# Peptides against a protein of PDB entry 4N7V: the designs that were tried, part 192

Target 1, 222 residues: chain A of PDB entry 4N7V
Amino acid sequence: TLRSITSPLVAHRLKPIRQKTKKAVVSILDSEEVCVELVKEYASQEYVKEVLQISSDGNTITIYYPNGGRGFPLADRPPSPTDNISRYSFDNLPEKYWRKYQYASRFVQLVRSKSPKITYFTRYAKCILMENSPGADFEVWFYDGVKIHKTEDFIQVIEKTGKSYTLKSESEVNSLKEEIKMYMDHANEGHRICLALESIISEEERKTRSAPFFPIIIGRKP

## One batch from the design tools (peptide; made by RFdiffusion4, then SolubleMPNN)

Design b2_p28_8_s3 (from b2_p28_8, 10 letters changed)
Fold by OpenDDE base, seed 5:
Structure b2_p28_8_s3 (fold): chain B 222 residues (1-222), chain A 28 residues (1-28)
Amino acid sequence: as target 1 above (222 residues)
Amino acid sequence: SLLEKIKELLKYTEERLEEELEELEKEE
């Protein structure tokens, strides 16, 4: 099943973006819907042959073939659906579209991993908790030039000298130089605080059913 | 801008994703 290889994408709170590649254009719209335009070149002109429009919660997929399948000239936005539109739920999406959905999902997840949900300024660093889930990325930009990037899978450290390395186990983290451990400790503290605030704010958001509270900025840049 | 930063950071990942799409197109 599609669900066995990916979860429904979530594009809520993401800013509009349009990313063109050679064979496709992926967009997050103002509506927070996600569009994948499949592009083919003919006579030095690019045409959109197929469009997957996915709802912000990933549960509804609308597929259409512009200009009766002949394609529509690539523009600065997805072509509007006119005819021959198919609508599917996530669980009813034909297998032939699974890879394309997965493409969209991976793109959205990557965008989420670079989209601030909570920005927290400390005395020493700018801390950013991102939108991706589970295990949101957490970035710490120390004002002295040190950078720490935490993901669910690894921790990347960039030292003042520009030396960069990736840690993938607790053993490697424990083997860090003492000076780097100090940065890591600060990063971890900022991370804990952001997670705690995320939980509290999310709960209040649920209770009040107000407009989205995120993204938020906490503290002031010194 | 944030969006430009995202685009730049996505470049290499997008290339990989594009390769996956190309493979799919060949199978169709």
Scores: peptide ipSAE 0.033, ipTM 0.693, DockQ to the pose 0.025
Fold by OpenDDE base, seed 3:
Structure b2_p28_8_s3 (fold): chain B 222 residues (1-222), chain A 28 residues (1-28)
Amino acid sequence: as target 1 above (222 residues)
Amino acid sequence: SLLEKIKELLKYTEERLEEELEELEKEE
């Protein structure tokens, strides 16, 4: 099943973006929907031959073939849906579209990993919890120049000297120099606080019918 | 801006994404 290889993409709160590659254009629209335009070139003109339009929650996929499959000239936005539109739920998406969906999902995850959800200023650092899930990226920019980037898979450290290294296990983290451990401790504390705030704010957001609370900024740079 | 940073990051990943798309087309 598609669900066994990926989860529904989530594009909520993401800013509009359009990224062109040789064979595709992927977009996040103002509506927070995600569009994958499959591009073919004929006589030095690029045409959109297929469009996957995915809802912001990833659960609905609308597929259409512009101009009856002949293609529509590539423009600055996806072509409008034409006749012969197919609509699928995530769980009913035909297998032939799975890889294209995965492509969209990977793009969205990348964007989410660089999209601030919570910005938290401490006495020593700017902490940023990103939108991606599970295991959101967490970046800490210390005012003295030290940088820590936490992902689900690794922790990257950039020291004052510019020395950079990646930690992939708890044992490696525990073997850090004492001076670096102090930065890591602060980063971990900031991370804990951001996660706690995310939980509290998300719960309140769920109880209200207001506009999204995120992204938020807490504190100020000294 | 955030969008500019994202676009710069995506540039480094484009080659990999294009390879994946090319493989998809060969299978179709």
Scores: peptide ipSAE 0.028, ipTM 0.666, DockQ to the pose 0.024
Fold by OpenDDE base, seed 4:
Structure b2_p28_8_s3 (fold): chain B 222 residues (1-222), chain A 28 residues (1-28)
Amino acid sequence: as target 1 above (222 residues)
Amino acid sequence: SLLEKIKELLKYTEERLEEELEELEKEE
C-alpha cells in the first residue's frame, strides 16, 4: 500500500512556493494544496504533461492531463484542470502515481523542516521549532555566532570559528567540550520549552477550532 | 524573507530531488 511507504503529506500553514527542477515543478499553492507538474521538453519549449494536485491534508489527489494530454506550456503556475480529471483518495491512489506522490511528500517534508512553527527568543539565542513531524527540526542561532541544528537523526554544531561537525550518538554528545556543552544545554532547554508550548497551544487550538495559532513568536530579539 | 530562505535551502537539495525524479521516470 501507499501508506506503507509514506504518510499523507501535510501542507497546512506552509507558505506558497514554486520549485522547478529539470523534469518537474512542485508547488505549494495559496490554498495550501500541493501540485506536481511533470514537464517534458519539445522543440526547446517546456510543457506540462501531467499534474498531480494534492489536498493540504494529503488525502485527496486530483490528477489531470492538460490540453487533452497534449500538454500545456509551462508557466508560473500550474495549468487549470481540464475535463480529463481523475480524483483519488490517498488509499485508493493507483500504484503508478505512488512515486510521484512520494516526491511531493518529500518536498513538503523538506519545506516543513524549514518552516518555523515556533520562534522563541531567549537571552542568548533565537530558537526555532519547525513544522515537520515527527521529530520536528529545531534550530538555535546564538547571538554570538554559534549555531545548533537538531533533527531526528543528528545534531549539527557550527562553532564561532565556522567549524562544523555532526553528532549522531549520545556518546558523541557526551564527549563535547565543556564550552560547547553549555550551548547544547541552552539549546535543549529552548527545545523543551518549545515542545511544551506546542502541546499547550495545539490543545487550545483544538478546543476553539479557530484560525491556526501557529506560527507564533515568543519573546523578541534583544 | 522566509520564502527566499526556504528556496535557498531547497536549492541545496534540488540535485537530489532531480535524481529521485529521474529514477521515478525510468521506472515508468
Scores: peptide ipSAE 0.029, ipTM 0.671, DockQ to the pose 0.026
Fold by OpenDDE base, seed 2:
Structure b2_p28_8_s3 (fold): chain B 222 residues (1-222), chain A 28 residues (1-28)
Amino acid sequence: as target 1 above (222 residues)
Amino acid sequence: SLLEKIKELLKYTEERLEEELEELEKEE
């Protein structure tokens, strides 16, 4: 099943973006829907032959073929849906479209990993919790030039000198120099606070059913 | 702009994603 290889994509709170590649254009629209345009070149002109339009929650996929499959000239936005459209739920999406959906999902997840959800200023650093899940990326930019980037898979450290290295296990973290451990301790504290705030704010959103509270900024740079 | 910064940060990963898409199309 599609669900066994990927979860429904989530594009909520993401800003509009359009990224062109050789064979496709992927977009996040103002509506927070995601579009994959499949591009073919003919006589030095690019045409959109197929469009997958995915809802912001990833659960509905609308597929259409511009001009009855003849294609529509590539423009600065996806072509409007034609009269011959197919609409599928995530669980009913035909297998022939699974790879294209996965492409959209991977792009959205990447954008989410660079989209701030919580920005938290401490006396020593700017901390940022990103939108991706599970295991949201967490970045710490110390005012003295040290940088720490935490992902689900690794921790990257950039020292004042510009020296950069990656930690992939607990043993490597424990082997850090004492001076670096101080930065790591501060980063971990900031991370804990951001996760706690995310939980509290999300619960309040659920209770009030109001407009989204995210993204949020806490504090200011000294 | 913020969006341009995001695009720049995504450039390398997007190129990799394009390669993956091309590989998938060859398998079809």
Scores: peptide ipSAE 0.066, ipTM 0.691, DockQ to the pose 0.026

Design b2_p28_8_s4 (from b2_p28_8, 12 letters changed)
Fold by OpenDDE base, seed 2:
Structure b2_p28_8_s4 (fold): chain B 222 residues (1-222), chain A 28 residues (1-28)
Amino acid sequence: as target 1 above (222 residues)
Amino acid sequence: SLREEIQKLLEYTEKVLEEILEELEKEE
Protein backbone atom coordinates (compact mmCIF):
# COMPACT_ATOMS: atom_id res chain seq x y z
CA THR B 1 0.00 0.00 0.00
CA LEU B 2 1.00 3.63 -0.42
CA ARG B 3 0.66 4.08 3.33
CA SER B 4 3.40 1.49 3.86
CA ILE B 5 5.94 3.69 2.06
CA THR B 6 4.78 7.19 3.08
CA SER B 7 2.21 9.05 5.14
CA PRO B 8 -0.09 11.71 3.69
CA LEU B 9 1.88 14.90 3.20
CA VAL B 10 1.06 17.92 5.36
CA ALA B 11 1.48 21.35 3.79
CA HIS B 12 -0.43 23.42 6.35
CA ARG B 13 1.18 26.74 7.31
CA LEU B 14 3.80 26.45 4.56
CA LYS B 15 4.57 29.50 2.45
CA PRO B 16 4.09 29.39 -1.31
CA ILE B 17 7.12 28.21 -3.26
CA ARG B 18 7.89 27.02 -6.78
CA GLN B 19 10.93 24.85 -7.46
CA LYS B 20 11.97 23.85 -10.96
CA THR B 21 14.13 20.84 -11.68
CA LYS B 22 15.09 19.30 -15.01
CA LYS B 23 12.14 16.93 -15.20
CA ALA B 24 9.60 18.42 -12.82
CA VAL B 25 8.32 21.54 -11.13
CA VAL B 26 7.05 21.29 -7.57
CA SER B 27 4.93 24.03 -6.03
CA ILE B 28 3.20 24.90 -2.82
CA LEU B 29 0.30 27.17 -3.74
CA ASP B 30 -1.32 30.01 -1.82
CA SER B 31 -4.07 27.51 -1.01
CA GLU B 32 -1.38 25.29 0.59
CA GLU B 33 -2.04 22.65 -2.05
CA VAL B 34 0.97 20.91 -3.56
CA CYS B 35 1.45 20.55 -7.31
CA VAL B 36 3.85 18.29 -9.17
CA GLU B 37 4.24 19.19 -12.83
CA LEU B 38 5.96 16.58 -14.99
CA VAL B 39 8.00 18.33 -17.65
CA LYS B 40 9.06 17.14 -21.11
CA GLU B 41 11.19 19.01 -23.61
CA TYR B 42 10.27 19.20 -27.31
CA ALA B 43 12.14 21.36 -29.80
CA SER B 44 13.84 23.34 -27.01
CA GLN B 45 10.48 24.13 -25.37
CA GLU B 46 9.38 22.70 -22.03
CA TYR B 47 5.85 21.30 -21.72
CA VAL B 48 3.83 20.13 -18.74
CA LYS B 49 2.49 16.69 -19.63
CA GLU B 50 0.99 15.65 -16.31
CA VAL B 51 -0.04 17.39 -13.09
CA LEU B 52 -0.63 15.96 -9.64
CA GLN B 53 -2.45 18.41 -7.39
CA ILE B 54 -2.48 17.27 -3.77
CA SER B 55 -4.61 18.79 -1.01
CA SER B 56 -2.96 20.49 1.96
CA ASP B 57 -3.71 17.49 4.18
CA GLY B 58 -2.41 15.05 1.55
CA ASN B 59 -5.63 13.05 1.44
CA THR B 60 -6.95 14.09 -1.98
CA ILE B 61 -5.01 13.80 -5.23
CA THR B 62 -6.28 15.38 -8.45
CA ILE B 63 -4.54 14.25 -11.62
CA TYR B 64 -4.95 15.81 -15.05
CA TYR B 65 -3.16 15.86 -18.40
CA PRO B 66 -3.00 19.38 -19.85
CA ASN B 67 -4.27 19.95 -23.39
CA GLY B 68 -5.63 16.43 -23.73
CA GLY B 69 -2.25 14.94 -23.00
CA ARG B 70 -0.44 16.96 -25.66
CA GLY B 71 1.09 19.12 -22.97
CA PHE B 72 0.94 22.79 -22.06
CA PRO B 73 3.90 25.19 -22.26
CA LEU B 74 5.66 25.55 -18.92
CA ALA B 75 4.69 28.79 -17.19
CA ASP B 76 5.11 30.52 -13.82
CA ARG B 77 2.24 28.49 -12.35
CA PRO B 78 0.62 25.10 -12.91
CA PRO B 79 -1.80 24.91 -15.84
CA SER B 80 -5.47 24.96 -14.90
CA PRO B 81 -7.27 21.64 -14.97
CA THR B 82 -9.66 21.38 -17.92
CA ASP B 83 -10.84 17.96 -19.08
CA ASN B 84 -10.15 14.36 -18.10
CA ILE B 85 -9.60 15.06 -14.43
CA SER B 86 -9.23 12.14 -12.05
CA ARG B 87 -9.66 12.50 -8.31
CA TYR B 88 -8.40 9.96 -5.81
CA SER B 89 -8.17 9.56 -2.09
CA PHE B 90 -4.78 8.75 -0.61
CA ASP B 91 -5.72 5.11 -0.02
CA ASN B 92 -7.21 4.72 -3.51
CA LEU B 93 -4.36 6.27 -5.48
CA PRO B 94 -3.27 3.98 -8.33
CA GLU B 95 0.17 2.45 -7.84
CA LYS B 96 1.51 4.11 -10.99
CA TYR B 97 1.35 7.47 -9.18
CA TRP B 98 2.92 6.36 -5.89
CA ARG B 99 6.46 7.45 -6.69
CA LYS B 100 5.26 10.85 -7.85
CA TYR B 101 3.35 11.26 -4.61
CA GLN B 102 6.45 10.21 -2.68
CA TYR B 103 8.40 12.87 -4.55
CA ALA B 104 5.90 15.50 -3.45
CA SER B 105 6.05 14.20 0.12
CA ARG B 106 9.83 14.43 0.26
CA PHE B 107 9.74 17.97 -1.05
CA VAL B 108 7.15 19.01 1.52
CA GLN B 109 9.09 17.35 4.32
CA LEU B 110 12.22 19.22 3.27
CA VAL B 111 10.36 22.54 3.27
CA ARG B 112 8.88 21.72 6.67
CA SER B 113 12.35 21.01 8.08
CA LYS B 114 13.26 24.63 7.31
CA SER B 115 9.95 26.22 8.30
CA PRO B 116 9.88 27.66 11.83
CA LYS B 117 7.04 26.49 14.05
CA ILE B 118 8.33 27.96 17.32
CA THR B 119 11.03 30.60 17.64
CA TYR B 120 12.32 31.01 21.19
CA PHE B 121 14.86 33.64 22.20
CA THR B 122 16.92 32.86 25.28
CA ARG B 123 19.58 34.93 27.00
CA TYR B 124 22.25 33.23 24.92
CA ALA B 125 20.63 31.93 21.73
CA LYS B 126 17.86 31.94 19.16
CA CYS B 127 16.14 28.53 19.26
CA ILE B 128 13.93 27.30 16.42
CA LEU B 129 11.67 24.25 16.37
CA MET B 130 10.72 23.37 12.79
CA GLU B 131 7.48 22.06 11.27
CA ASN B 132 8.65 18.62 10.15
CA SER B 133 7.43 15.51 11.96
CA PRO B 134 8.01 13.14 13.58
CA GLY B 135 11.18 14.36 15.28
CA ALA B 136 11.12 17.99 14.21
CA ASP B 137 14.44 19.64 13.43
CA PHE B 138 15.72 21.95 16.15
CA GLU B 139 18.27 24.70 15.56
CA VAL B 140 20.11 26.81 18.11
CA TRP B 141 21.96 29.91 17.00
CA PHE B 142 24.08 31.20 19.85
CA TYR B 143 24.79 34.92 19.77
CA ASP B 144 28.52 34.24 20.07
CA GLY B 145 28.56 32.26 16.82
CA VAL B 146 28.12 28.66 17.96
CA LYS B 147 25.40 26.71 16.15
CA ILE B 148 23.75 23.41 17.03
CA HIS B 149 21.41 21.61 14.63
CA LYS B 150 19.47 18.61 15.94
CA THR B 151 17.61 16.18 13.69
CA GLU B 152 16.07 12.81 14.32
CA ASP B 153 19.25 11.20 12.97
CA PHE B 154 22.13 13.40 14.12
CA ILE B 155 23.41 16.49 15.89
CA GLN B 156 25.59 18.93 13.98
CA VAL B 157 27.84 21.35 15.86
CA ILE B 158 29.51 24.42 14.41
CA GLU B 159 32.05 25.98 16.76
CA LYS B 160 33.15 29.63 16.96
CA THR B 161 36.18 28.83 14.83
CA GLY B 162 33.96 27.46 12.08
CA LYS B 163 34.94 23.88 12.85
CA SER B 164 31.99 21.59 12.24
CA TYR B 165 31.28 17.98 13.12
CA THR B 166 28.36 15.56 13.33
CA LEU B 167 27.36 13.39 16.27
CA LYS B 168 25.36 10.22 15.57
CA SER B 169 25.39 8.45 18.92
CA GLU B 170 25.02 9.22 22.58
CA SER B 171 28.57 8.02 23.12
CA GLU B 172 29.88 10.72 20.81
CA VAL B 173 27.83 13.34 22.65
CA ASN B 174 29.31 12.21 25.94
CA SER B 175 32.81 12.56 24.51
CA LEU B 176 32.40 16.26 23.76
CA LYS B 177 34.71 18.84 25.27
CA GLU B 178 33.39 20.47 28.43
CA GLU B 179 33.03 23.86 26.80
CA ILE B 180 30.87 22.34 24.05
CA LYS B 181 28.80 20.41 26.59
CA MET B 182 27.69 23.73 28.05
CA TYR B 183 26.26 24.75 24.70
CA MET B 184 24.67 21.32 24.29
CA ASP B 185 23.04 21.59 27.71
CA HIS B 186 21.56 24.95 26.82
CA ALA B 187 20.37 23.62 23.46
CA ASN B 188 18.71 20.64 25.13
CA GLU B 189 16.94 22.89 27.61
CA GLY B 190 15.68 25.13 24.83
CA HIS B 191 14.52 22.06 22.94
CA ARG B 192 12.62 20.75 25.95
CA ILE B 193 10.89 24.09 26.44
CA CYS B 194 9.89 24.32 22.77
CA LEU B 195 8.43 20.81 22.83
CA ALA B 196 6.50 21.58 25.99
CA LEU B 197 5.12 24.80 24.52
CA GLU B 198 4.19 23.02 21.30
CA SER B 199 2.17 20.50 23.27
CA ILE B 200 0.37 23.14 25.34
CA ILE B 201 -0.41 25.38 22.39
CA SER B 202 -1.60 22.47 20.26
CA GLU B 203 -3.96 21.40 23.01
CA GLU B 204 -5.41 24.90 23.25
CA GLU B 205 -5.89 24.94 19.47
CA ARG B 206 -7.79 21.67 19.71
CA LYS B 207 -10.04 22.95 22.48
CA THR B 208 -10.92 26.28 20.90
CA ARG B 209 -10.93 25.15 17.25
CA SER B 210 -9.70 28.64 16.53
CA ALA B 211 -7.35 29.93 13.87
CA PRO B 212 -3.87 28.42 13.91
CA PHE B 213 -1.58 29.71 16.64
CA PHE B 214 1.59 28.70 14.82
CA PRO B 215 4.08 29.94 13.86
CA ILE B 216 4.83 31.64 17.17
CA ILE B 217 7.70 33.74 18.48
CA ILE B 218 8.53 33.75 22.18
CA GLY B 219 10.73 36.47 23.62
CA ARG B 220 13.04 38.79 21.74
CA LYS B 221 16.71 39.03 20.98
CA PRO B 222 18.51 40.74 23.88
CA SER A 1 15.92 34.31 4.50
CA LEU A 2 13.77 31.21 4.79
CA ARG A 3 13.41 31.06 1.03
CA GLU A 4 17.16 31.19 0.54
CA GLU A 5 17.72 28.43 3.08
CA ILE A 6 15.13 26.24 1.39
CA GLN A 7 16.68 26.92 -1.99
CA LYS A 8 20.10 25.84 -0.76
CA LEU A 9 18.68 22.63 0.64
CA LEU A 10 16.80 21.93 -2.56
CA GLU A 11 19.97 22.39 -4.57
CA TYR A 12 21.71 19.90 -2.32
CA THR A 13 18.93 17.33 -2.73
CA GLU A 14 18.27 18.01 -6.41
CA LYS A 15 20.31 15.03 -7.55
CA VAL A 16 18.33 12.67 -5.34
CA LEU A 17 15.03 14.03 -6.63
CA GLU A 18 16.17 13.78 -10.24
CA GLU A 19 17.18 10.17 -9.69
CA ILE A 20 13.66 9.40 -8.49
CA LEU A 21 12.20 11.01 -11.59
CA GLU A 22 14.56 9.12 -13.88
CA GLU A 23 13.49 5.87 -12.30
CA LEU A 24 9.86 6.79 -12.91
CA GLU A 25 10.54 7.40 -16.59
CA LYS A 26 12.22 4.03 -16.97
CA GLU A 27 9.23 2.26 -15.50
CA GLU A 28 6.83 3.92 -17.97
Scores: peptide ipSAE 0.029, ipTM 0.684, DockQ to the pose 0.024
Fold by OpenDDE base, seed 5:
Structure b2_p28_8_s4 (fold): chain B 222 residues (1-222), chain A 28 residues (1-28)
Amino acid sequence: as target 1 above (222 residues)
Amino acid sequence: SLREEIQKLLEYTEKVLEEILEELEKEE
């Protein structure tokens, strides 16, 4: 099943973006829908041959072939859907499109991992909890130049000297120099606070059914 | 900027994404 390889993508609260690669253009629209344009080159011109338009919640996939499958010249936005449009639910998406969906999903996940959900300024650092889930990325930019980037899989440390290293286990974290441990402690505290606030704010958002509360900024830059 | 950060990530993952796209072209 498609679910065995990926979950429905979630593009809510993401800013519009258009990213061109060699063989595709991926866009997040103002509507928070995601478009994958499959690009082919012909006679030194790029053409969009196929478009997957995915709903913001990832559950609906609309597929169309511009210009009756002949392709439409690549432009600054996805081509308009043709009359021959196929619409699928996530669970009914034909297998032939699974890899394309996975591509879109990975792109969205990358964008989410770099999209601030909560920005928290402390006395020593700018802390940022990102939109990706589960295990949202957490970045700490210390004002003295130290950076800590936490993901579900690893912790990256950039020291004042510019030396960078990745920690993949607790044993490696425990082996850190005392000076670095102080930064880690601060980062962990900021992370805890952001997670707590995320929970509280999300609950209030649910209760009030108001406009999205996120992204938010807490504290002031010194 | 967000765009710059995304660009950096995409450059890092470009090979993976291109591999996916190449596989798709073979299936067509």
Scores: peptide ipSAE 0.028, ipTM 0.688, DockQ to the pose 0.023
Fold by OpenDDE base, seed 3:
Structure b2_p28_8_s4 (fold): chain B 222 residues (1-222), chain A 28 residues (1-28)
Amino acid sequence: as target 1 above (222 residues)
Amino acid sequence: SLREEIQKLLEYTEKVLEEILEELEKEE
């Protein structure tokens, strides 16, 4: 099943973006829908031959072939749906489209990992909890130039000198120099606070059923 | 900017994604 490969993508609260690769263009629209345009080149012109338009919650996939499959010249936005439109639910998506959906999902996940959900200014740093899940990325930009980037898989440290290294185990974290441990401790505290706030705000958002509360900014930039 | 950051990430993942797309083209 598709679900065994990936979960439905979630593009809520993501800003519009359009990214071109050699064979595809992936976009998040103003509507928070995600579009994958499959691109082929003919006579030095790029054409969109297939489009997957995925709903913001990832559960509905609309597929169409511009100009009856002849393709539409690549433009600054996806071509409008044509008469040849197929609509699928996530669980009913034909297998031939699974890899393309996975492509969209990976793109969205990348965008989410760089999209602030909570920005928290501390005395020493700008802390940012990102939108990706599970295990949202957490970045700490210390005002003195130190940066810590936490992911589900690793912790990256960039020192004032620009020296960068990655920590993949608790043992490595425990082996840090004392000066770096201070930054790590602060980062961890900021992370804890952001997670706590996320939980509280999400619950209130659920109760209120209003406009999204995220992204939010806590504190002020010094 | 977000776009710039995403672009850098996509450059890293592009090869993997292109390989997937190439495989799809072979199946068609």
Scores: peptide ipSAE 0.029, ipTM 0.685, DockQ to the pose 0.022
Fold by OpenDDE base, seed 4:
Structure b2_p28_8_s4 (fold): chain B 222 residues (1-222), chain A 28 residues (1-28)
Amino acid sequence: as target 1 above (222 residues)
Amino acid sequence: SLREEIQKLLEYTEKVLEEILEELEKEE
């Protein structure tokens, strides 16, 4: 099943973006829908041959072939759907489109991992909890130049000198120099606070059932 | 600005997306 390889993508609260690659263009639209344009080149001109338009919640996939399958010249936005439109639910998506959906999903995951959900300014750093889930990325930009990037899989540290290293185990974290440990402690505290606030705000958002509360900014840059 | 944020994101994701596409193409 498609669910065995990926979950429905979630593009809520993501800013519009358009990424061109050699064979595809992927976009997040103003509507928070995700579009994958499959591109072919003919006589040094790029044409969109197929478009997957995915709803913001990832559950509805609309597939169309521009210009009756002849293709439409690549532009700065996806071509408009024509009469030859197929609509699928996530669970009913034909297997031939699974990889394309997976591509869209991975793109959205990457965008989410770099999209601030909570920005928290501390005395020493700018902390950012990202939109990706589960295990949202957490970045800490210390005002003195130190950077810590936490993911579910690793912690990356960039020191003042520009030296960077990745920590993948608890033992490696415990082996940090005392100087770096201070930064890590601060990062962890900021992370804890962001997670706590996320929980509280999400609960209030659920109760209110209004426009999204996120992204939010807490504190001010010194 | 939004433009700057998008540009920064694009620069970050470009290489990763290319790698993903290459992986997907190999599986086809």
Scores: peptide ipSAE 0.027, ipTM 0.660, DockQ to the pose 0.031

## One batch from the design tools (peptide; made by RFdiffusion4, then SolubleMPNN)

Design b2_p29_1_s1 (from b2_p29_1, 8 letters changed)
Fold by OpenDDE base, seed 1:
Structure b2_p29_1_s1 (fold): chain B 222 residues (1-222), chain A 29 residues (1-29)
Amino acid sequence: as target 1 above (222 residues)
Amino acid sequence: EEEELEKEREEELEKELKELDEEYEKELE
């Protein structure tokens, strides 16, 4: 099943973006829909031959072939669907489209990992909780130049000297120099606070059923 | 400083997107 290789993508709250590759253009639209345009070149002109338009919640996939499959000239936005439109749910998507959907999903997840959800300024650092899930990325930019980047898979540390290293186990974290542990402690506290705030704000959003509160900035640089 | 941080994240995104594109190059034909 498609679910065995990926979950439905989630593009809510993401800013519009358009990224071109040799064979495709992937976009997040103002509507928060995700479009994958499959591009072919003919006579030095690029044409969109196939479009996958995925809903913001990832559950609906609309597939169409511009200009009756002849292709439509590549432009600054996806071509509008006209004829021969197929609509699928996530669970009913034909297998031939699974890799393309997975590409879109990975793209969105990557964008989410670089999209601030909560920005929190402390006395010593700018802390940023990202939009990706599960296990959102967390970045800490200390005003003195130290940087810490936490993911589900690793912790990256950049020291004042520019020395960079990656920690992938608890043993490596425990072996840190005391000076670096102080930064890590602060980063962990900032992370805890951001997660707590995320929970509180999300609950308030649920209660009010208003427009999204995220992204949010808490405090300001000293 | 805020602009610099945003630029760094954008550069990281572009790098990782390139890697993603290479991974899926064959499947996107």
Scores: peptide ipSAE 0.267, ipTM 0.838, DockQ to the pose 0.630; fails the geometry check
Fold by OpenDDE base, seed 5:
Structure b2_p29_1_s1 (fold): chain B 222 residues (1-222), chain A 29 residues (1-29)
Amino acid sequence: as target 1 above (222 residues)
Amino acid sequence: EEEELEKEREEELEKELKELDEEYEKELE
């Protein structure tokens, strides 16, 4: 099943974006829908041959082939759906589209990992908890130039000198220079605070049933 | 400064998106 490969993508609270790659243009629309435009080149012109438009909750997929499959010239936005469209639920999506859906899902997840959910300014750093899940990315930008990027899989450290390295185990974290450990301790504290705030705010959001509270900014740069 | 941070995130996004595109190149043909 498609669910065995990926969960429905979630594009809520994401800002509109349009990114071109070699074979596709992927967009998050103002509606928070996700579009994958499959691009082909012919006579030095790029054409959109196929479009997958996915709802913001990932549960509905609309597929269409511009100009009866002849393609539509690539523009600054996806071509409008024609009358020749197919609509599927996530669980009814034909297998031939699963990899394309997975592509869209991974794109959204990537965008989420770069989308601030909570920005927290400390005395020493700008801390950012991102929208991706599970295990949201957490970035710390120290005002003195040190950077720490935490993901579910690794911790990346960029020192003042620009020296960059990745830590993938606790042993590697423990082997850090003492000066870097101080930055890591601060990053971890900021991370804990952001997670606590996320929990509290999410609960209040649930209770009030109002507009989304996120993204939020806590404090301000000194 | 915030603009610079956003630019760096965008560049990282573009890089990772290229890697994603390469992974799915055959399926996107």
Scores: peptide ipSAE 0.264, ipTM 0.835, DockQ to the pose 0.613; fails the geometry check
Fold by OpenDDE base, seed 3:
Structure b2_p29_1_s1 (fold): chain B 222 residues (1-222), chain A 29 residues (1-29)
Amino acid sequence: as target 1 above (222 residues)
Amino acid sequence: EEEELEKEREEELEKELKELDEEYEKELE
């Protein structure tokens, strides 16, 4: 099943974006729907041959073939569905579209990993918890120039000198210079606080059932 | 500082998207 290889994508709270690659154009619309435009080149002109339009919650997929499958010239937005349109639920999506859905899902996940959910200003740094899940990315930008980027898989450190390195284990973290350890400790504290706040705010958001509370900014830059 | 953050995130996104595109190149043909 599709569910065995991916979960429904979640594009809620994401800003509109349009990104062109070699074979496709992927967009997040104002409606928070996600569009994958499959692009072919003919006579030095790019045409959209197929479009997957996915709902913001990832559960509904609308597929259409512009201009009866002949293709529509690539523009600054997805072509409007005017021809035969197929609509599928996530669990009923034909297997031939699974890889394209995965492509969209991974794109959205990348965007989410770069989309602030919580911005928290401390005395020493700007901390940012991102929208991706599980294991949201966490970035810390210290006012003195040190940067720390935490993911589920690694921690990247950029020192004041511009020296950059990646840590993938606790042993590597424990081997850090004492000075860098202080930054890491602060980053970890900020991370803990952001996660705690995320939990509390999400619960209140659920109870209120109103406009989204995120993204939020906590504190002010000194 | 905010502009720097946004630029770096955009550059990282573009890089990872390129890698993703390469991974799916055959399937997206």
Scores: peptide ipSAE 0.256, ipTM 0.833, DockQ to the pose 0.613
Fold by OpenDDE base, seed 2:
Structure b2_p29_1_s1 (fold): chain B 222 residues (1-222), chain A 29 residues (1-29)
Amino acid sequence: as target 1 above (222 residues)
Amino acid sequence: EEEELEKEREEELEKELKELDEEYEKELE
């Protein structure tokens, strides 16, 4: 099943974006829907031959073929659905579209990993918890130039000198120089605080049933 | 400074999107 290889994408709270790649244009719309436009080149002109439009919660997929399948000239936005429209639920999506859906899902995850959910200013750094899940990315920009980027898979460190390296195990983290460990300790504390705040804020959102509280900024740069 | 940080994130996103496009090149043909 599609569910065995990916979960429904989640585009809530994401800003609109339009990115052109070699074979496609992928967009998040103002409606928070996600569009994949499959692009073909003919006589030095690019045409949209197929569009996958996915709902913000990832559960509904609308597929259409612009201009009766002849294609529509590539523009600054997806073409309107007019010809050969099919609508599927996530669990009923034909297998031939699974890889394209997975592409859209991975795009959304990348955007989420670069979208601030919580920004927290400490005495020494700007800390940012991102929107991706599970295991949200966490970035720390120290005011003295040190940067730490934590993901579920690795920790990247950029030192004041510009020296950069990646840590992929606890053993490597434990082998860090003491001066770098101090930055790591501060980053970890900021991370813990952001996760705690996320939990508290999410619970209040649930209780009040109000508009989203995220993204949120806590504190200010000294 | 905030604008510089945003620009850096955008450049990282563009790089990762290119890598993703290469991975799915055959399926998107």
Scores: peptide ipSAE 0.248, ipTM 0.827, DockQ to the pose 0.603

